Peptides against a protein of PDB entry 5EIB. Designs and how they scored, part 43

Target 1, 366 residues: chain A of PDB entry 5EIB
Amino acid sequence: VDLEPGTMDSVRSGPFGQIFRPDNFVFGQSGAGNNWAKGHYTEGAELVDSVLDVVRKESESCDCLQGFQLTHSLGGGTGSGMGTLLISKIREEYPDRIMNTFSVMPSPKVSDTVVEPYNATLSVHQLVENTDETYCIDNEALYDICFRTLKLTTPTYGDLNHLVSATMSGVTTCLRFPGQLNADLRKLAVNMVPFPRLHFFMPGFAPLTSRGSQQYRALTVPELTQQMFDSKNMMAACDPRHGRYLTVAAIFRGRMSMKEVDEQMLNVQNKNSSYFVEWIPNNVKTAVCDIPPRGLKMSATFIGNSTAIQELFKRISEQFTAMFRRKAFLHWYTGEGMDEMEFTEAESNMNDLVSEYQQYQDATAD
Target 2, 366 residues: chain A of PDB entry 5EIB as posed
Amino acid sequence: VDLEPGTMDSVRSGPFGQIFRPDNFVFGQSGAGNNWAKGHYTEGAELVDSVLDVVRKESESCDCLQGFQLTHSLGGGTGSGMGTLLISKIREEYPDRIMNTFSVMPSPKVSDTVVEPYNATLSVHQLVENTDETYSIDNEALYDICFRTLKLTTPTYGDLNHLVSATMSGVTTCLRFPGQLNADLRKLAVNMVPFPRLHFFMPGFAPLTSRGSQQYRALTVPELTQQMFDSKNMMAACDPRHGRYLTVAAIFRGRMSMKEVDEQMLNVQNKNSSYFVEWIPNNVKTAVCDIPPRGLKMSATFIGNSTAIQELFKRISEQFTAMFRRKAFLHWYTGEGMDEMEFTEAESNMNDLVSEYQQYQDATAD

## One batch from the design tools (peptide; made by RFdiffusion4, then SolubleMPNN)

Design b1_p10_8_s4 (from b1_p10_8, 3 letters changed)
Fold by OpenDDE base, seed 5:
Structure b1_p10_8_s4 (fold): chain B 366 residues (1-366), chain A 10 residues (1-10)
Amino acid sequence: as target 1 above (366 residues)
Amino acid sequence: SFSKAPIRVP
């Protein structure tokens, strides 16, 4: 789905364009112009019914519908505005199904789109209420990984999207290759989300290796485990050491010893025990899938529900507040039928979420 | 590469 036809043409003409049904390409002509309100109330609202018709048709063709997975950006008008409209409409029609998102957080290091803090805040407000689980894929973190870890002097969207694709492949491993851990979207939510509103995940992937260092790197279970828990490998721009893990899932892929995985996972938990909440027992889950990713002997994917995710929301909130206080560009949103109250409600709900994460960070077992 | 050029909203 896109409000711009050129994106859809690029997907259709791409090497994997034939995996999608032609009738499942739903697109507009005008785009959202990086405006959440155009995505949510005008241009997106004109297209949403056509998307829902496709969603219904595909849902009816499922033997057992678990839920939905949306991939979108929160900085742009289509992904943010129309994406959250679509989430809301799907939630209304399928209230008993899991809503999962891969939500790309905006960064001023990656995009010069001035209104991204508005689009992100308005989107987070919708995601808090209408999703069951959200992978926070932060362009800030992706840029920093590309620059610092991968040694790319000028990271491109292609480089960032490669990290996104690797992470998406990793976190969906248990869904695509049936195993013991998180074999369905509902089990993932049960294992990862102890409190309904606290459903925002910090993803990570290992190995991350620069092209120049690939030939010298051994792929071992200890190295994967250490890198996976390193703050520099988090695809959300948060330091886990500034918070506490509520829950963790680790998904290993490739031929490895389950015993070695369990030993290394225990060792990393013991070394990082101060960064876990003590009042959630057995809050780390581990899976091993014998099927490696294409081109790797082994990998590990990290999913963390950490109170440190508040750093991401605080960053967005600070940027939002600095613009909103000046009423900067507000007329572009109000001109599409939004009230200033919707901005205030979205800001308030995101600040409440930050406060909730802080409360659980400071909670003791007493 | 999906380089969305930053469309400067006018």
Scores: peptide ipSAE 0.025, ipTM 0.649, DockQ to the pose 0.027
Fold by OpenDDE base, seed 3:
Structure b1_p10_8_s4 (fold): chain B 366 residues (1-366), chain A 10 residues (1-10)
Amino acid sequence: as target 1 above (366 residues)
Amino acid sequence: SFSKAPIRVP
């Protein structure tokens, strides 16, 4: 789905374009112009029914529909505005199904789009209410990984999207291979989301290795385990050491000893015990899939539900507030039929989410 | 309908 035709043409002409049904390409002509309100109330609203018709058709063809998975950017207008409209409409029609998102968080290091803090804040407000699971893929963190860890002097969208693809492949491993932990979206939610609003995950992927160091790196379970818990490997720009893990899932891929995985996972928990809440029993889950990712002997994917994710939301909130206090660009949103009150409501709900994460960070076992 | 949102503040 897109509000621009060129994206669909790129997907269709791409190496995987044939895996998608032609009738499932739904697109507009005008785009959202990086405006959430244009995505949500005008251009997106004109297209949403056509998307819902496709969603219904695909849902009816499922023997067992678990839920929905959206991939979108929160900085743009289509992914943010139309994406959240679509989530809302799907949630209304399928209230018993899981809503999962891969939500790309904006960063001024990656994009010059000034209104991204508005689009992100308005999107987060919708995601808090209408998603069950949201992977926070932060362009800030992706850029920093590319630059610092991968030693890319000028990270490209291709470099960032490679990390996104590796992460998405990692977190969906259990859904794609039978007999795994979190083999369905509902089990993932039960294991990862102890409180309904606290469903924002920090993903991580290992191995991440610069091209110059690849030949010298052994891929071992200890190294994968160490790297996936390293703050520098988080694909959300927050430091887990500034918060506490509510829940963690680790997905190992490749031929390895389950015993060694369990030992290393226990060791990393014990070393970092201060960064876990003590009042959630068995809050770390581990899966091993014998099938490695393409081009690697083994990998590990991290999913963390951490109260440190509030740092990401605080960053967006600070940027939002700095623009909103000046009423900068508001007429572009209100001119598409949006109320100015929705900005204040979205800001409030995001601040409430931050406060809720802080409350659970400070909570102790009685 | 407004044009594409500005990339940079003028």
Scores: peptide ipSAE 0.023, ipTM 0.565, DockQ to the pose 0.034
Fold by OpenDDE base, seed 1:
Structure b1_p10_8_s4 (fold): chain B 366 residues (1-366), chain A 10 residues (1-10)
Amino acid sequence: as target 1 above (366 residues)
Amino acid sequence: SFSKAPIRVP
């Protein structure tokens, strides 16, 4: 789905364009112009029924529909505005199904879209209410990984999207291979989301290795485990040491000793015990899949529900507030039928979410 | 520098 035809033409002409049905390409002509309101109330609203017709058709063809997975950006107009409209409409029609998202967070290091803080804040407000699980993929963290860890002098969108694809492949491993932990979206939610509003995850993938060092690096279970819990390996720009993990899932892939995995996972929890809440029993889950990813002998994927993710929301909130106090660019949104009150409600709900994370960070066992 | 998609200012 896109409000611009050029993106769909790029997907269709790409190496995997033939895996999608032609009738499942739904696109507009005008685009959203990086405006959430165009995505949500005007251009996106004209297209949404055509998307819902495809969603219904594909849902009816499923033997066992678990839920929906949306991949979108929060800085743009289509992914943010139309993406959140689709989430709302799908939630209304399928209230008993899981809504999962891969949400790309904007960063001023990666994009010059001045209105990204508005688009992101308006999107987060919708995600808090209408999703069950959201993977926070931060373009700032991806850029820093590419530059610092992968030693790429000039990271590209191709380099960032490679990290996104590896991470998405990792977190969906348990859904794609039978007999694993979190084998369905509902079990993932039960294990990862102790409080309904606190459903924002920091993902991570290991191994991350520069091209120059790949040939010299042995892949071991201890090294994978250490890299997954390193703050520099998080796909969200927050430091887990500034917060506490509510829940963690680790997915190992490849031929390895389950005993060694369990020993290393216990060791990393014990070394980092101050960064876990003590009042959620058995809050770390581990899975091992014998099938490695393509081109690797082994990998590990991390999913963290941490109160440190409030740093990401605080960054967006600060940028939002600095623009909104000046009423900068508001006429672009109000001209598409938005009320200024929707900005204030979205800011308030995101600040409430930050306060909720802080409350559970400061909570102790009685 | 990432080719920042120019904001199509309407």
Scores: peptide ipSAE 0.030, ipTM 0.633, DockQ to the pose 0.030; fails the geometry check
Fold by OpenDDE base, seed 4:
Structure b1_p10_8_s4 (fold): chain B 366 residues (1-366), chain A 10 residues (1-10)
Amino acid sequence: as target 1 above (366 residues)
Amino acid sequence: SFSKAPIRVP
């Protein structure tokens, strides 16, 4: 789905364009112009019914529908505005199904789009209410990984998108291969989401290695375990050491010793015990899939539900507030039928989410 | 290891 035809043509003509049904390409002509309101109330609203018709058709063809997975950006107008409209409409029609998102958070390091904090804040407001699981894929963190870890001097969207693709492949491993922990979206939610609103995940992937260091780096279970718990490997721009893990899932891929995985996972928990909540027993889950990702002998994917994710939301909120207090660019949104009240409500709900994370960070077992 | 070449933004 897109509000621009050119992106759809690129996907269709791409190496994997043939895996998608032609009738499942739904697209507009005008785009959203990086405006959430165009995505949500105008251009996106004109297209949403055509998308819902495809969603219904595909849902009816499923033997057992678990839920939905949306991949979208929160900085643009289409992914943010139309994406959240689509989530809302699907939630209304399928209230008992899991809504899972891969939500790409904007960063000024990656994009010069001035209104991204508005689009992101308005989107987060919708995601808090209408998703069950949200992977926070933060362009800030992806840029920093590309620059610092991968040693890319000028990270590109393609460079970021590979980290995204690696993460998506990692977190979906349990859904794609039988006999794994969290083999369905609902089991993932039950294990990862202790409180309904606290469903935002910090993903991570290992191994991340620069080209120059690739030949010198051993792919071992200890190295994967150490790297996936490193703050520098988090694909959300927050430090887990500034918060507490509510829940963690680790997904190992490749031929390795289960015993060694369990030992390393226990060691990393014990070493970092101060960064876990004490009142959620057995809050770290581990899966091992014998099938490695393409081009690797082994990998690990991390999913963290941590109160440190409030740092990401605080960053967006600060950027939002800096513009909104001056009413900068608001006429582009109000001209599409939005009220200024919706901005204030979205800001308030995101600040409430931050407060909730802080409350559970400070909570003791007593 | 994922060693990425710089992918040009289109």
Scores: peptide ipSAE 0.019, ipTM 0.476, DockQ to the pose 0.017

## One batch from the design tools (peptide; made by RFdiffusion4, then SolubleMPNN)

Design b1_p11_1_s1 (from b1_p11_1, 7 letters changed)
Fold by OpenDDE base, seed 4:
Structure b1_p11_1_s1 (fold): chain B 366 residues (1-366), chain A 11 residues (1-11)
Amino acid sequence: as target 1 above (366 residues)
Amino acid sequence: APAKRPPKLPP
């Protein structure tokens, strides 16, 4: 789905365009112009019914519909505005299904789109209420990984999207291969989301490999385990040491010893015990899939529900507040039928979410 | 519409 045809044509003409049904390409002509309100109330609202018709058709073809997976950006107008409209409409129609998202968080390091903090805040407000599971793919973190870890002097969207692709492939491993932990979206939610609003995940991947870099040396299980818990491997720009893990899932891929994985996972938990909540027993889950990712002998994918994710939301909130206090660009949103109250409500709900994460960070076992 | 400033990242 897109509000611009050119993106869809690029996907269709791409090396994998043939895996998608032609009838499942739904697109507009005008685009959202990086305006959440155009995505949500105007251009996106004109297209949403055509998308819902496709969603219904594909849902009816499923023998066992688990839920929905959306991949979208929160900085743009289409991914943010139309993406959250779609989430709302799908949630209304399928209230018993899991809503899972891969939400790309904006960064001023990556984009010069001045209104990204508005689009992100308005989107996070919708995601708090209407998603069950949200992978926070932060362009700040992706840029920092490319620049600092992968030593790319001038990261591209291709470099960032390579990390996104690796992460998405990692977290979906258990859904794609039988007999794994979190083999369905609902089991993932049960294991990862102890509180309904606190469903924002910090993903991480090891080994970090750049597109076009020579094959990294095959990592060992200890090296994978250490790297997946390193803040430098997190796809969200948060330091887990500034918060506490509520829950963790680790997905190992490749031929390795389960015993060695369990030993290393125990060691990393014990070493980092101060960064876990003490009142959630058995809050670390591990899976091992014998099938490695393409081009690697082994990998590890991390999913963390950490109170440190509040650093990401605080960053967006600070950027939002700095613009909103000046009423900067508000006329572009209000001109599409939005009220200034919707901005204030979205800011409030994101600040409440930050406060909730802080409350659970400071909670002790009584 | 907010001008799509060119992204800092090349495509």
Scores: peptide ipSAE 0.017, ipTM 0.627, DockQ to the pose 0.026
Fold by OpenDDE base, seed 1:
Structure b1_p11_1_s1 (fold): chain B 366 residues (1-366), chain A 11 residues (1-11)
Amino acid sequence: as target 1 above (366 residues)
Amino acid sequence: APAKRPPKLPP
């Protein structure tokens, strides 16, 4: 789905374009112009019914519909505005199904789009209410991984998207291979989301290795475990040491000892015990899939529900507030039929979410 | 599953 044809043509002409049904390419002509309100109230609202018809048709063809997965950007107009409209409409029609998102967070290090803080804040407001699980994929963290860890002098969207694809492949491993932990979206939510609003995840992937050092690096379970819990490997620009893990899932892939995985996962929890909440028993879950990712002998994918995710929301909120106090560009949103009150409500709800994370960070067992 | 009850906030 897109509000512009050029993106869809790129997907269709791509190496995997033939895996999608032609009728499932739903697109507009005008685009959203990086405006959430165009995505949500005008251009996106004109297209949404055509998307819902496809969603219904594909849902009816499912033997066992678990839920929906949306991949979108929160900085743009289509992914943010139309994406959140679709989430709302799908939630209304399928209230008993899981809504999962891969939400790409904007960063000034990656994009010069001045209105991204508005689009992100308005999107987060919708995601808090209408999703069950949201993977926070932060372009700032992806850029920093590419530059610092992968030693890419000038990271490209191709380099960032490679990290996204590896992570998406990792977190969906349990859904694609039977007999794993979190083999369905609902079971993932039950294990990862102790409180309904606190459903924003910090993903991570290991191994991350620069091209120049790949030949010298052994891939071991200890090294994967250590890298997966390193703050530098988080795909959200937050330091887990500034917060506490509510829940963690680790997905190992490849032929390895389950005993060694369990030992290393216990060791990393014990070493980092101050960064876990003590009042959630058995809050770390581990899965091992014998099938490695293509081109690797083994990998590990991390899913963290941490109170440190508030650093990401604070960054967006600070950028939002600096623009909103000046009423900068508001006329572009209000001109599409949006109310100025929706900005204030979205800011308030995101600040409430930050306060909720802080409350659970400071909570004790007593 | 029932939401895990939050612990009490410290005073």
Scores: peptide ipSAE 0.005, ipTM 0.416, DockQ to the pose 0.020
Fold by OpenDDE base, seed 5:
Structure b1_p11_1_s1 (fold): chain B 366 residues (1-366), chain A 11 residues (1-11)
Amino acid sequence: as target 1 above (366 residues)
Amino acid sequence: APAKRPPKLPP
């Protein structure tokens, strides 16, 4: 789905464009112009019914529909505005299905789109209410990984999207291969989301290796485990050491010793025990899939529900507040039929979410 | 190619 035809043409002409049914390409002509309100109330609202018709048709073809997975950006008008409209409409029609998102958070290091803080805040407001699971894929973190870890002097969207694809492949491993922990979206939610609003995940992937060092790197379970828990490997720009893990899932892929995985996972928990809440028992889950990702002998994928995710929301909120106090660009949103009150409500709800994460960070077992 | 920065909103 896109509000611009050129994106769909790029997907269709791509190496895997033929895996999608032609009728499942739903697109507009005008685009959202990086405006959430265009995506949500005007251009996106004109297209949403055509998307829902496709969603219904594909849902009816499923033997066992678990839920939905949306991949979108929160900085752009289509992914943010139309994406959240689509989430709302799907939630209304399928209230008993899991809503899962891969939400790409905006960063001023990656994009010069001035209104991204508005689009992100308005989107987060919708995601808090209408999703069950949200993987926070932060362009800030992706850029920093590409630059610092991968040693890419000028990171591209191709480089960022490669990390996104690796992460998405990792977190969906248990859904795609039998006999794994979190084998369905609902089990993932039960294991990862102790409180309904606190469903924002920090994903991480290992190995992350620069092209120049690939030939010198051993891939071992200890190295994967150590890298997976390193703050520099988090796909969300927050430091887990500034918060506490509510829940963790680790997904190992490749031929390895389950015993060695369990030993290393116990060691990393013990070493980092101060960064876990003590009042959620057995809050770390581990899966091992014998099937490695393409081109690697082994990998590990991290999913963290951490109170440190508030750093990401605070960053967006600070940027939002700095613009909103000046009423900068508000006429672009209000001109699409949006009320100024919706900005204040979205800011409030995101600040409440930050306060909730802080409350659970400071909570002790009685 | 550098990441195509989306066009700046017109002034």
Scores: peptide ipSAE 0.014, ipTM 0.585, DockQ to the pose 0.026
Fold by OpenDDE base, seed 3:
Order: sequence, then structure tokens, then C-alpha cells
Structure b1_p11_1_s1 (fold): chain B 366 residues (1-366), chain A 11 residues (1-11)
Amino acid sequence: as target 1 above (366 residues)
Amino acid sequence: APAKRPPKLPP
């Protein structure tokens, strides 16, 4: 789905374009112009019914529908505005199904789109209410990984999207291979989301290795475990050391000792015990899939539900507030039929989410 | 810096 035809043509002409049914390419002509309100109330609203018809058709063809996975950006207009409209409409029609998102967070380091804080805040408001699981993928963190860890002098969107694709492949491993922990989206939610609103995850992938260091790196369970818990390896721009993990999942891939995995996972928890809440029992889950990712002997994917994710929301809120107090660009949103009240409601709900994360960070076992 | 998407200003 897109509000621009050129994206769909690029997917269709791409190496995997033939895996999608032609009728499942739903697209507009005008685009959203990086305006959430165009995505949500105008251009996106005109297209949403055609998308829902495809969603219904594909859902009816499922033997066992678990839920939905959306991949979108929160800085743009289509991914943010139309993406959240689709989430709302799908949630209304399928209230018992899991809504999972891969949500790309905007960063001023990566984009010069001035209105990204509005689009992100308005999107987060919808994601808080209408998603069950959201992987927070921050373009700033992806850039920093590419530059600092991978030693890419000029990271591209291709380099960033490679990290995203590796992470998406990692977190979906349990859904694609039988006999794993979190083998369905509902089990993942039960294990990862102790409080319904606190469903925003910090993803990470290991190994991340610069081209110059690849020849010297042994892929070991200890090295994967150490890297995936490193703050520099988080694909959300927050430091886990500034918060507490509510829950963690680690998904190992490749032929390895389950005993060694369990030992290393216990060691990293013990070493970082101050960064876990003590009042959630068995809050770290580990899965091992014998099938490695393509081109690697082994990998680990990290999923963290941490109160440190509030740093990401605070950053967006600060940027939002600095623009909104000036009424900067509001006429572009209100001109598409949006009320100024929706901005204040979205800001409030995101600040409430930050307060909830802080409350659970400061909570002690009674 | 990555090739920054030009700010799509609303038309």
C-alpha cells in the first residue's frame, strides 16, 4: 500500500515483486506530502476501503489468522497517517486479532522533514491505543550503528533498511519455524507486554560487524549475547541503562548449544540485574532456532520492553512541543480537516505513556 | 549523513 505509485512499481519490478498478488497492490496518485492529516483524513481515507477489501480477502483465505503486521514510517504522511488509519480500521473489524507494527521513528539526523515530530506524535497516539506490539526502529540508532559499529562513512537508506530487514527476519523467526518460544503473535504479546499500553519494543540484532573486522570475528554465543545487550546495538535511540527491562526476548539462530545459550543468558541477566525489574518473574525468554539466517552461521535478535524507551518518546515530545507552541505548519493539517485538539490529545497521551514507563521504572517489589 | 530525503513540503 502507498499513496504514491512509484513505490509500488519499485516493489513490483524488484527481485521479490512476483510474491505479491497484483490485486494486492493498492496505491494512490497524489501522495501524502509528509502530512499525517493527508494520510489519515483525505488521500488515505479515499484509499482505505480498497485496502480493507484486500485485507478481508486475504484474511478469509487464512486457515488460522493470528493478526496483522504493518511496516511503516512515522515521519512521513502515508506510513504515519494512512498506516494508523488502517490500524484503526483493521482493529475495528478484527478486535480479537493481534496488531503488530514495525514503526520507523523519525530523526533530524536522517531527515530534514520539519513536520516529522507532528507525524510521529499523532502516530504514537494511535499506536498506543490500537496496537498490541510495536517494534520501535529509530533512524538515528540505525544511522549510529551503520556509522560507528559497521564503519560506514556515508550510511545510505539501503544500509539502514538492511538492519531493519535483519531485525524483522530475527523477530519473526519464531513465527516461521515450528516448535519455538513465541510461536504466535499472541504468545509474544503475553510474554513481552505485562501492561497493555507498554507494548513498545527496543529491537536489536547481532552480529553487527564492520567489513574490515568480519575475518577476525568468531561468531560465538557469548559474543552474540554480549553484543545484543550492548546499548550501542539497540535499534531504538535510548540507553537501557537509563531504565529497567520489564521483559526481554532473545532469539538465537543457528546450530548452538542450548546449555551455552542458557548459561550466557543467565550471566547477562545477573551482570545487568539492576536494569531489570525484580517484580516480574521469568521476564527473560530465550528461543533457539537451528536454522541460521542467510550468510551467517549464527545470529541473535533482541526484543526489549524497557522503560528506557521513554527517552525516544521524550525526544519526539520535546520536538513536537517546540513546534506546536509556535503553531508552526498547523494550517497544513487543519486544512485537511484535522482539529488542533487532536494535536493536544496526542501530546497528552504520549506524555502519559512516558509517565507510565517512569512509574514502572520506579516501582519496587512490595 | 545518509541521503536525507528532501523535505517533501506539502504541495
Scores: peptide ipSAE 0.019, ipTM 0.626, DockQ to the pose 0.026

